# Ledger of designs, part 191: peptides against a protein of PDB entry 6GMG

Target 1, 331 residues: chain A of PDB entry 6GMG
Amino acid sequence: DSDDRVTPPAEPLDRMPDPYRPSYGRAETVVNNYIRKWQQVYSHRDGRKQQMTEEQREWLSYGCVGVTWVNSGQYPTNRLAFASFDEDRFKNELKNGRPRSGETRAEFEGRVAKESFDEEKGFQRAREVASVMNRALENAHDESAYLDNLKKELANGNDALRNEDARSPFYSALRNTPSFKERNGGNHDPSRMKAVIYSKHFWSGQDRSSSADKRKYGDPDAFRPAPGTGLVDMSRDRNIPRSPTSPGEGFVNFDYGWFGAQTEADADKTVWTHGNHYHAPNGSLGAMHVYESKFRNWSEGYSDFDRGAYVITFIPKSWNTAPDKVKQGWP

## One batch from the design tools (peptide; made by RFdiffusion4, then SolubleMPNN)

Design b2_p14_6_s4 (from b2_p14_6, 7 letters changed)
Fold by OpenDDE base, seed 5:
Structure b2_p14_6_s4 (fold): chain B 331 residues (1-331), chain A 14 residues (1-14)
Amino acid sequence: as target 1 above (331 residues)
Amino acid sequence: SKEDAEANRSVARQ
């Protein structure tokens, strides 16, 4: 129960992490040990290590979303989300494919839709857009300059995002970032900010007014990226889990993975940081564990989810929560 | 929201 959530205790600033546990291309540790690593590696503000604050430890205690929350500095809003969907593949498989033995039509359609998303291309699109944004930020000292730079970059690349409305999450994302306005953050200076990426896994069949089949097997038409832009309308994501298909079956509402701003060009070598559940050391779930996974391990997801989105937000450049290189595990 | 975060029943990963 959520009532079992506990805020992890403070860790001394100089306490070194214990070794992570390697497992199937992942590195795993208990949340307190991640705090130790975070303080050594990611805590830096203006080049100085910081102890993770009580507030940050509380955020972290919420599990997978807590990892993204601590590192991004805000609770995920998921407004600027990207994905890649192969519509031709989807249509072709629906037309020419057949349900597997024992598979319902709805299950077949949901599966085909899930399989028509390309996680790597979705991630690549987000990275592309983040790069454009970072170029637009670099020498912009006010929001107007940033927006002008952004439009120019998009025009030069003939990117469909240039046609987005001024109120679109794409153009409004920076101004809606709390750390951009903070004195010790961006201080309203775009050049002090950088774009970062996280990912969310979730269920497509969240519409309570839809058929039970869509809630059980997915909604093939939900949360598709817009053509040309790759933008996903996340407004209908209400953190509703997949409906059980059999008695006793239960599904999780979402998963979050933190990428930040790694420069590794090979997607398969990128590291994604995520948590298993909220921290409940005295509860049935137990202590929260933090995982550092390779992209393959992250993008595989779980049967709980049939959508993956790659989300862009911003953090101050003075923060070290999104370094160019992330090392998996410890040491 | 905090409620959304608390509802996170992350799948027990490895």
Scores: peptide ipSAE 0.043, ipTM 0.785, DockQ to the pose 0.491; fails the geometry check
Fold by OpenDDE base, seed 3:
Structure b2_p14_6_s4 (fold): chain B 331 residues (1-331), chain A 14 residues (1-14)
Amino acid sequence: as target 1 above (331 residues)
Amino acid sequence: SKEDAEANRSVARQ
């Protein structure tokens, strides 16, 4: 029940975290202990540690989305999303492949579509675009300068994103970031901002007007990236979970993983921070746990989801919620 | 928005 959510209490600024515990290749801790780590490592504004505010603790309490929320400073809008889809693989497997024993045609098509997405290439594309954006931000002191720089960078790389409409989420992402407009944030100065990345796992079969099979087994045509750009139209994502395939089966609405701006070149060594569920210490779900997972553990996802998107947003450079290096666990 | 967050709380299984 949604009414069981509790905001975690404040933690003293100087309180050190307890050690994280291993959990199937991940580092795991309870939400209160993550707050302690966050205050020690990620809380810095202009180089000074900050206690996590009540508002931030409330955001965090919402679970996996809360981790991304507290670190990005805004509720995820998912407007600038990237993925990679192998169309040739998809077509070939549909043509030459066969349903497994007991697998329906719809299950087969949904599975083949899911398997035709490449999480690593999707992540790589987002990192590439974030790098372009960061170069465009570096010496831009107004939005016009940023946009001009961005167009130049894209032209130099012959990137298909150069052909996007000026109203595209790609070009409007910065101006639509609240922290960009804040006096203590970007203060409308692009050079004070940096691009950051998070990931969302979700279900493709969200169209209520579609067949029951698509809602149960996935919509093979939904949420595919545009060729050349890698952009995913997320406008149809309404956080609708997968439909049950059997009585008593239930699926989760989404999962969010925070990457930030890590500089680790090896995708497999990158750390993704996420939560299991909203904080309900007195409810059936129990206390929220926070996980720091390697890319492999993050990208594997769950059967609840058949899509992964890598989303770009922006934070002020003065924030330390997206450091160059993230250490898994504690100490 | 906060309202959207209340309607779409994370219940991801970990």
Scores: peptide ipSAE 0.042, ipTM 0.786, DockQ to the pose 0.748; fails the geometry check
Fold by OpenDDE base, seed 4:
Structure b2_p14_6_s4 (fold): chain B 331 residues (1-331), chain A 14 residues (1-14)
Amino acid sequence: as target 1 above (331 residues)
Amino acid sequence: SKEDAEANRSVARQ
């Protein structure tokens, strides 16, 4: 229950982490030890190491979303989301494929839709857009200059995002970032900000007015990216979990993975940081664990989810929560 | 917001 959540205690600023536990391509540790690593590696503001504040520890205690929250500086809004969907594969499999033994038609269609999303291409699209945004930010000292630069970059690349409305999440994302307006953050200077990426896994069958089959097996038409842009309308994501298909079955509402701004060109070598559940050391769930996973381990997901989105937000360049290189585990 | 986080927390995986 929500009442079992506990804020992890403060860790001394100079305390070094204990070794992480390697497991099937992941590195795992308890949340308190992640705080130690975070203070040594990611806590820097203007080059100075910081102790994780009580507020940041409270954010972190919420589990997977807490990892993204503490590193991005804000609760995820998920407004600027990207994915890739293979429409030809989807149509072909529906036409020529067959349900497995015991698989219902709805289960088959939901599975085929899930399998028609390409996590790697979705991630690459988000990285491409983040790169364009970073170029637009680099020499822009006000929002108008940033938007002008962004439009020019998109025109040069013949990118369909150039046709988005000025009020779209794409163009409004920077101005809606709290740290952009903060004196010790961007201070309204786009050149002080950089684009960062996180990922969300969630369930497609969230419409309560839809069939029970869609809630159990997925909605094949929900949360598809727009052609050309790759943008996903996330407005219908209400953090509703998958409906049970059998008695006693339960599913998690979402999963969040933090990527930041790694420069590693090989997607398979990128590191994604995420948590298992909220911190409940005295409850049935136990202590929160933090995982640093390779892309393959992250993108595999769970049966709880049939959608993945890659989301762009912004942080100040003075923060070290999104370094160019992330080392998995400790040491 | 904190309210959103309280309503939408991560739960343990089975």
Scores: peptide ipSAE 0.042, ipTM 0.783, DockQ to the pose 0.859; fails the geometry check
Fold by OpenDDE base, seed 2:
Structure b2_p14_6_s4 (fold): chain B 331 residues (1-331), chain A 14 residues (1-14)
Amino acid sequence: as target 1 above (331 residues)
Amino acid sequence: SKEDAEANRSVARQ
């Protein structure tokens, strides 16, 4: 029950983390130990480590979304989301493929749609766009300069994002970032900000007006990226979990993974930080655990989800929540 | 929303 959520206690600023433990190819620790690591590694503001505030600990306590929340400085809005979908593969498999033994047509179509998403290409697209944004942020001291730079970069690359409306999530993302407007953040200076990436896993079959089969097995047409841009319309994502296919079955509403701004060129070597559930040390779920997973382990996802999106947001460059290099676990 | 966040749980890797 969500009522069992507890804010983790404060950790001394100089307390070193205990070693993480391996868990299915990822590094795992309890939330309090992650707070210790966070204070040593990610807490820095203008080069000075900070104790995680009560507010930040409260955000973190919400589980997987809490990891992204504390590191991005805001609750995820998911407005600037990217994915990659292989339309040719999808059409070919629908035409030439057949349902597996015992698989319904709806199950088949949902599965084929899920398998037609390319997580690596989706991630790569987000990284590409983040890089363009970062170049546009450089030496831009007002939003107009940033937008002009961004348009120039997109034009030079013949990127379809250049055709997006000025009110689109793509162009409005920076101005809608609270930390951009904060005196100790961006202070309305784009050059003080950097683009960062997180990922969300979620269910496609969220339309209550659709068939039960779509809610159970996925909506093949939902949450596809727009051709050329890779943008996903996330407006219909209401955090509705997959519908049970059998009595007593239940699915999770979402998963979030924090990437930040790692410079590792090999996607498979990138580290994704995520949590298992909200912190309920006295409840049935138990204490929250934090995982640092390689991309392969993150992108695999769960049967609870048939969509993965890679989302861009912004943080102040003075924050160290998105360093160039992330090391799994401790030490 | 905070309510959505409170409902957050990830599945343990099986």
Scores: peptide ipSAE 0.042, ipTM 0.778, DockQ to the pose 0.470

Design b2_p14_7_s1 (from b2_p14_7, 8 letters changed)
Fold by OpenDDE base, seed 3:
Structure b2_p14_7_s1 (fold): chain B 331 residues (1-331), chain A 14 residues (1-14)
Amino acid sequence: as target 1 above (331 residues)
Amino acid sequence: DGLLERIRKLLARK
């Protein structure tokens, strides 16, 4: 019940975090303690530590999406999303594979589709594109220069993204970023911005007009990346959870993980920050917890979801919410 | 389906 959501109180600017708790390869802490860490590590604007504002604390209180929200500076729009899907594997498994004992045909197809996505390759594609964008941003002092640079970079790499329409989320993402337009942000100067990455887990079977089987077991054809570009059309993602397969069963609507702009080359060593649920310390859900997970732990996801997308957005370089290195836990 | 209803995480994680 949303009525139980509470905004965490302010933490003193110089309050040091308590130690995080190890949990199945993750580092875990209560949201209040994450705020303390955030203020010490991620809060810096132009090199100066900042107290998390009431607005930011309110954003954070919404759970997993709140972590991405506070660090990206805006509610996730998920417009520029990437994934990797092995069509040949999918077709081959459908043709030559068999349903498991007790598995329906629809369940089998949904599972095969889920397994045909490669989270690591999807993440790699997003990082590749983010790198291209960052090069295009580097010396561009207006949007026109950025777009020209971007097109040139894509042409040099023979990247299919060069063929995207000018109105595509790919080309419009920067101009649609609020912090880009802010005086204390980008101030309409692309060279003051950098590309960052977060991930969303969600359910494919969201079409209410489709079969019940698709809603229960997944829609094998939904949210596939476009060939060549890796772009996922997220327009049909309405935060609808998986339908129950049995009475009393319920699923979560989504999960968000914040990566930022880590430079660690080994995907398996990258750290993803996410929350369990909205903050309800006096409610049935309890206090919000924040997790810092390695890629394997994040990408594994939950049965609630059969899709993972890696999304690019932008933040000002003056923010420290996306440092080149993220350390798990505290100290 | 207001914004608040859409952006909340519905279930607890164990």
Scores: peptide ipSAE 0.061, ipTM 0.775, DockQ to the pose 0.090
Fold by OpenDDE base, seed 1:
Structure b2_p14_7_s1 (fold): chain B 331 residues (1-331), chain A 14 residues (1-14)
Amino acid sequence: as target 1 above (331 residues)
Amino acid sequence: DGLLERIRKLLARK
């Protein structure tokens, strides 16, 4: 229950952050201090630092999704999602592998499916597509030009995405981005926008009409990427958490990690920003903390989740919420 | 299942 959620107070624009703390291989700080860092590093609009607005602070206060929300400018819709799944590995392990001691068949199949996803390849696919989109955006001054450029780029690369329907999330993502239409955003000019990436961790076994085993141990067939494109149909993701396998056990509904548009070629060196829970300084949960994790820490995920998707959206180039380089922690 | 409802269902990490 988010009734204890509190919007963090405003921080002076010139206030510098306190040092971050190391936490399990990542940099960690309280949300108020992240706001200070955000104002110094990420707040720039047209090169000018901005104080985080009350609205933005409210968005941020919602936890892990709040970090992505503030930096992307909109609540995540997750429509343009990518992943990588090794079908051959999955089939082979099911055929030749065996359950661990005490592991049920359903648990075994769920685990094998989870392990058949490659987070690094999924991330790489999203980066590849984002690069194609950015090239298509660069000289396009209307949506028609953008779409033409995009199709041309895909054809040149012999990318299966060229066969997607015009109404698909892939082609409609830009026009459905609020900041694209804003006067101080894209102003309907694609060349003023850039593609950015965030990631969502979630549970596959969300179908309430399926077996209890799938809800407890995962649905091996759910949320697989389409061959060739890597697109994941996210329409069935309703933020339903994993079902408990023992009395008193509970799982979190999702996790979000913000990447933006970092240019670091080594995936392992990229930084992912995420939060633990909504801000409740006077409640049992306590203050919200923000983490800046390397890819290994982020992609490892939690037992709460058996799926990871890498999602593309757009922000105005005038925003600095997705810089080329992200430094972990402070100073 | 509105947007606000989905947000309110955010669970805390233990």
Scores: peptide ipSAE 0.050, ipTM 0.774, DockQ to the pose 0.069
Fold by OpenDDE base, seed 2:
Structure b2_p14_7_s1 (fold): chain B 331 residues (1-331), chain A 14 residues (1-14)
Amino acid sequence: as target 1 above (331 residues)
Amino acid sequence: DGLLERIRKLLARK
């Protein structure tokens, strides 16, 4: 029950984390210990460690989304999302493939659609775009300059994003970032901001007006990236979980993983930070645990989800929640 | 989205 959620207590600023535990190729720790690590590694504002505030601890307590929330400084809006979908593979498999034994047509189509997404290419696209944005930000001291730089960069690369509407999430993302407007954040200076990435796993079959089969097995046509840009329309994502396919089965509404702004070129070596569930130390779910996973572990996802999106947002460069290098676990 | 929509209820990670 959501009523069991508890805000983790404050941790002393100088308290060092306990060692993380290995868990299926991931590094795992309890949320309280993650707070300790966060304070030592990620809390820095203008080079100074900060104690995680009560507000931040409250955000964190919401689970996987809380990890992204505390590190990005805002609740994920998921407006600027990217993915990669192999349309040819999808069409070919639908045409030439067949349902497995016991698999319904709807289940087959849902599975084929899920398998037609390329998480690595989706991630790469987001990184590419983030890089372009960061170049556009670097020497821009007002939004107009940023937008001009961005358009120039896109034109130089012949990127289809150059054709996006000025009101699109792509162009409006910066100005809609609260920390951009904050005096101690960007202070309306794009050059003080940097692009960061997080990922969301979710269910495609969220349309209540659709067939039960789509809700159970996925909507093959939902949440596909636009050709050329890779942009995913996330407006229909309402955090509705997959419908049960058997009695007693239940699914989770979403998963979030924080990447930030790591510069590691090898996707497989990148670290993704995420939580299991909201913090309920006195409830049935227990304490929240935080995981630091390699890309392979993150991108694998769960049967709860058939979509993955890689989302770009912005944080002030003065924050250390998105360092160039992230070390898995502790020490 | 509502408060409830922000809460993840996954029991364990694999």
Scores: peptide ipSAE 0.079, ipTM 0.789, DockQ to the pose 0.169; fails the geometry check
Fold by OpenDDE base, seed 5:
Structure b2_p14_7_s1 (fold): chain B 331 residues (1-331), chain A 14 residues (1-14)
Amino acid sequence: as target 1 above (331 residues)
Amino acid sequence: DGLLERIRKLLARK
């Protein structure tokens, strides 16, 4: 229930952030202070700092998804998602492994499936594809040129994505990006856009027609990447949380982490920005906090989730919400 | 509104 959600107040453009607090390898701050940092570091349009608008502050107030929302400029659609799944490991462990003491068969299968996903390889795949897209964007001044460049790049790399349908999320993602069509955004010029990445954690057992065990312990067959491409069909993700396994237990519906377009080659050194919950300073949840986590901390996730997807979208190059380098915390 | 429905269920981790 988000009835207690409040939009954070405006922060003066010249107000500097207070120091972030260390929190288990993360840097943590209250949302108001993140707005201050955002205005100093990420707000730049065409090189000029901007005050976070009321609309942007409202988006941000929605928690983890709000961080991705304000930085990407649109609510996440999750259409172009990637993951990595080790099918051989999964089959082998199911065949030769055994449930732990007290673990049900359904728990065992769900756990084995979760463990068969490789978050780092999924992230690497998304970065690889984003790089290909960025090369295709670089000198393309219309969508046709972009698509031609993209197909050529994929052919050169013998990438299975070259076989995707023209109507697939992969090829349609750019033209379906609102900021691409905006006058002060892409202005229908692909070369003014760049690919960016965010991640979503969610629960696999969302099918209401499936067994209770799948809803409680995961659906081993759900949200697997397609072989060769790594694409995940996210159409069945309806933001349904994990079902309780014990009385009084509750799980959250999703988590979002913003990566952007960092160039750090070492995945372990990349910084992921995310929020804990919607902003409710006068409610039971309290004020929203923003975390800047290293990849290890982000990719660990929570027991609430058994899937991680890495999603590609686009923002104008004139925005500074996805810089090459992200510094954890403040100062 | 599909957007509002998606946003209604938000992360509520304390």
Scores: peptide ipSAE 0.052, ipTM 0.777, DockQ to the pose 0.067

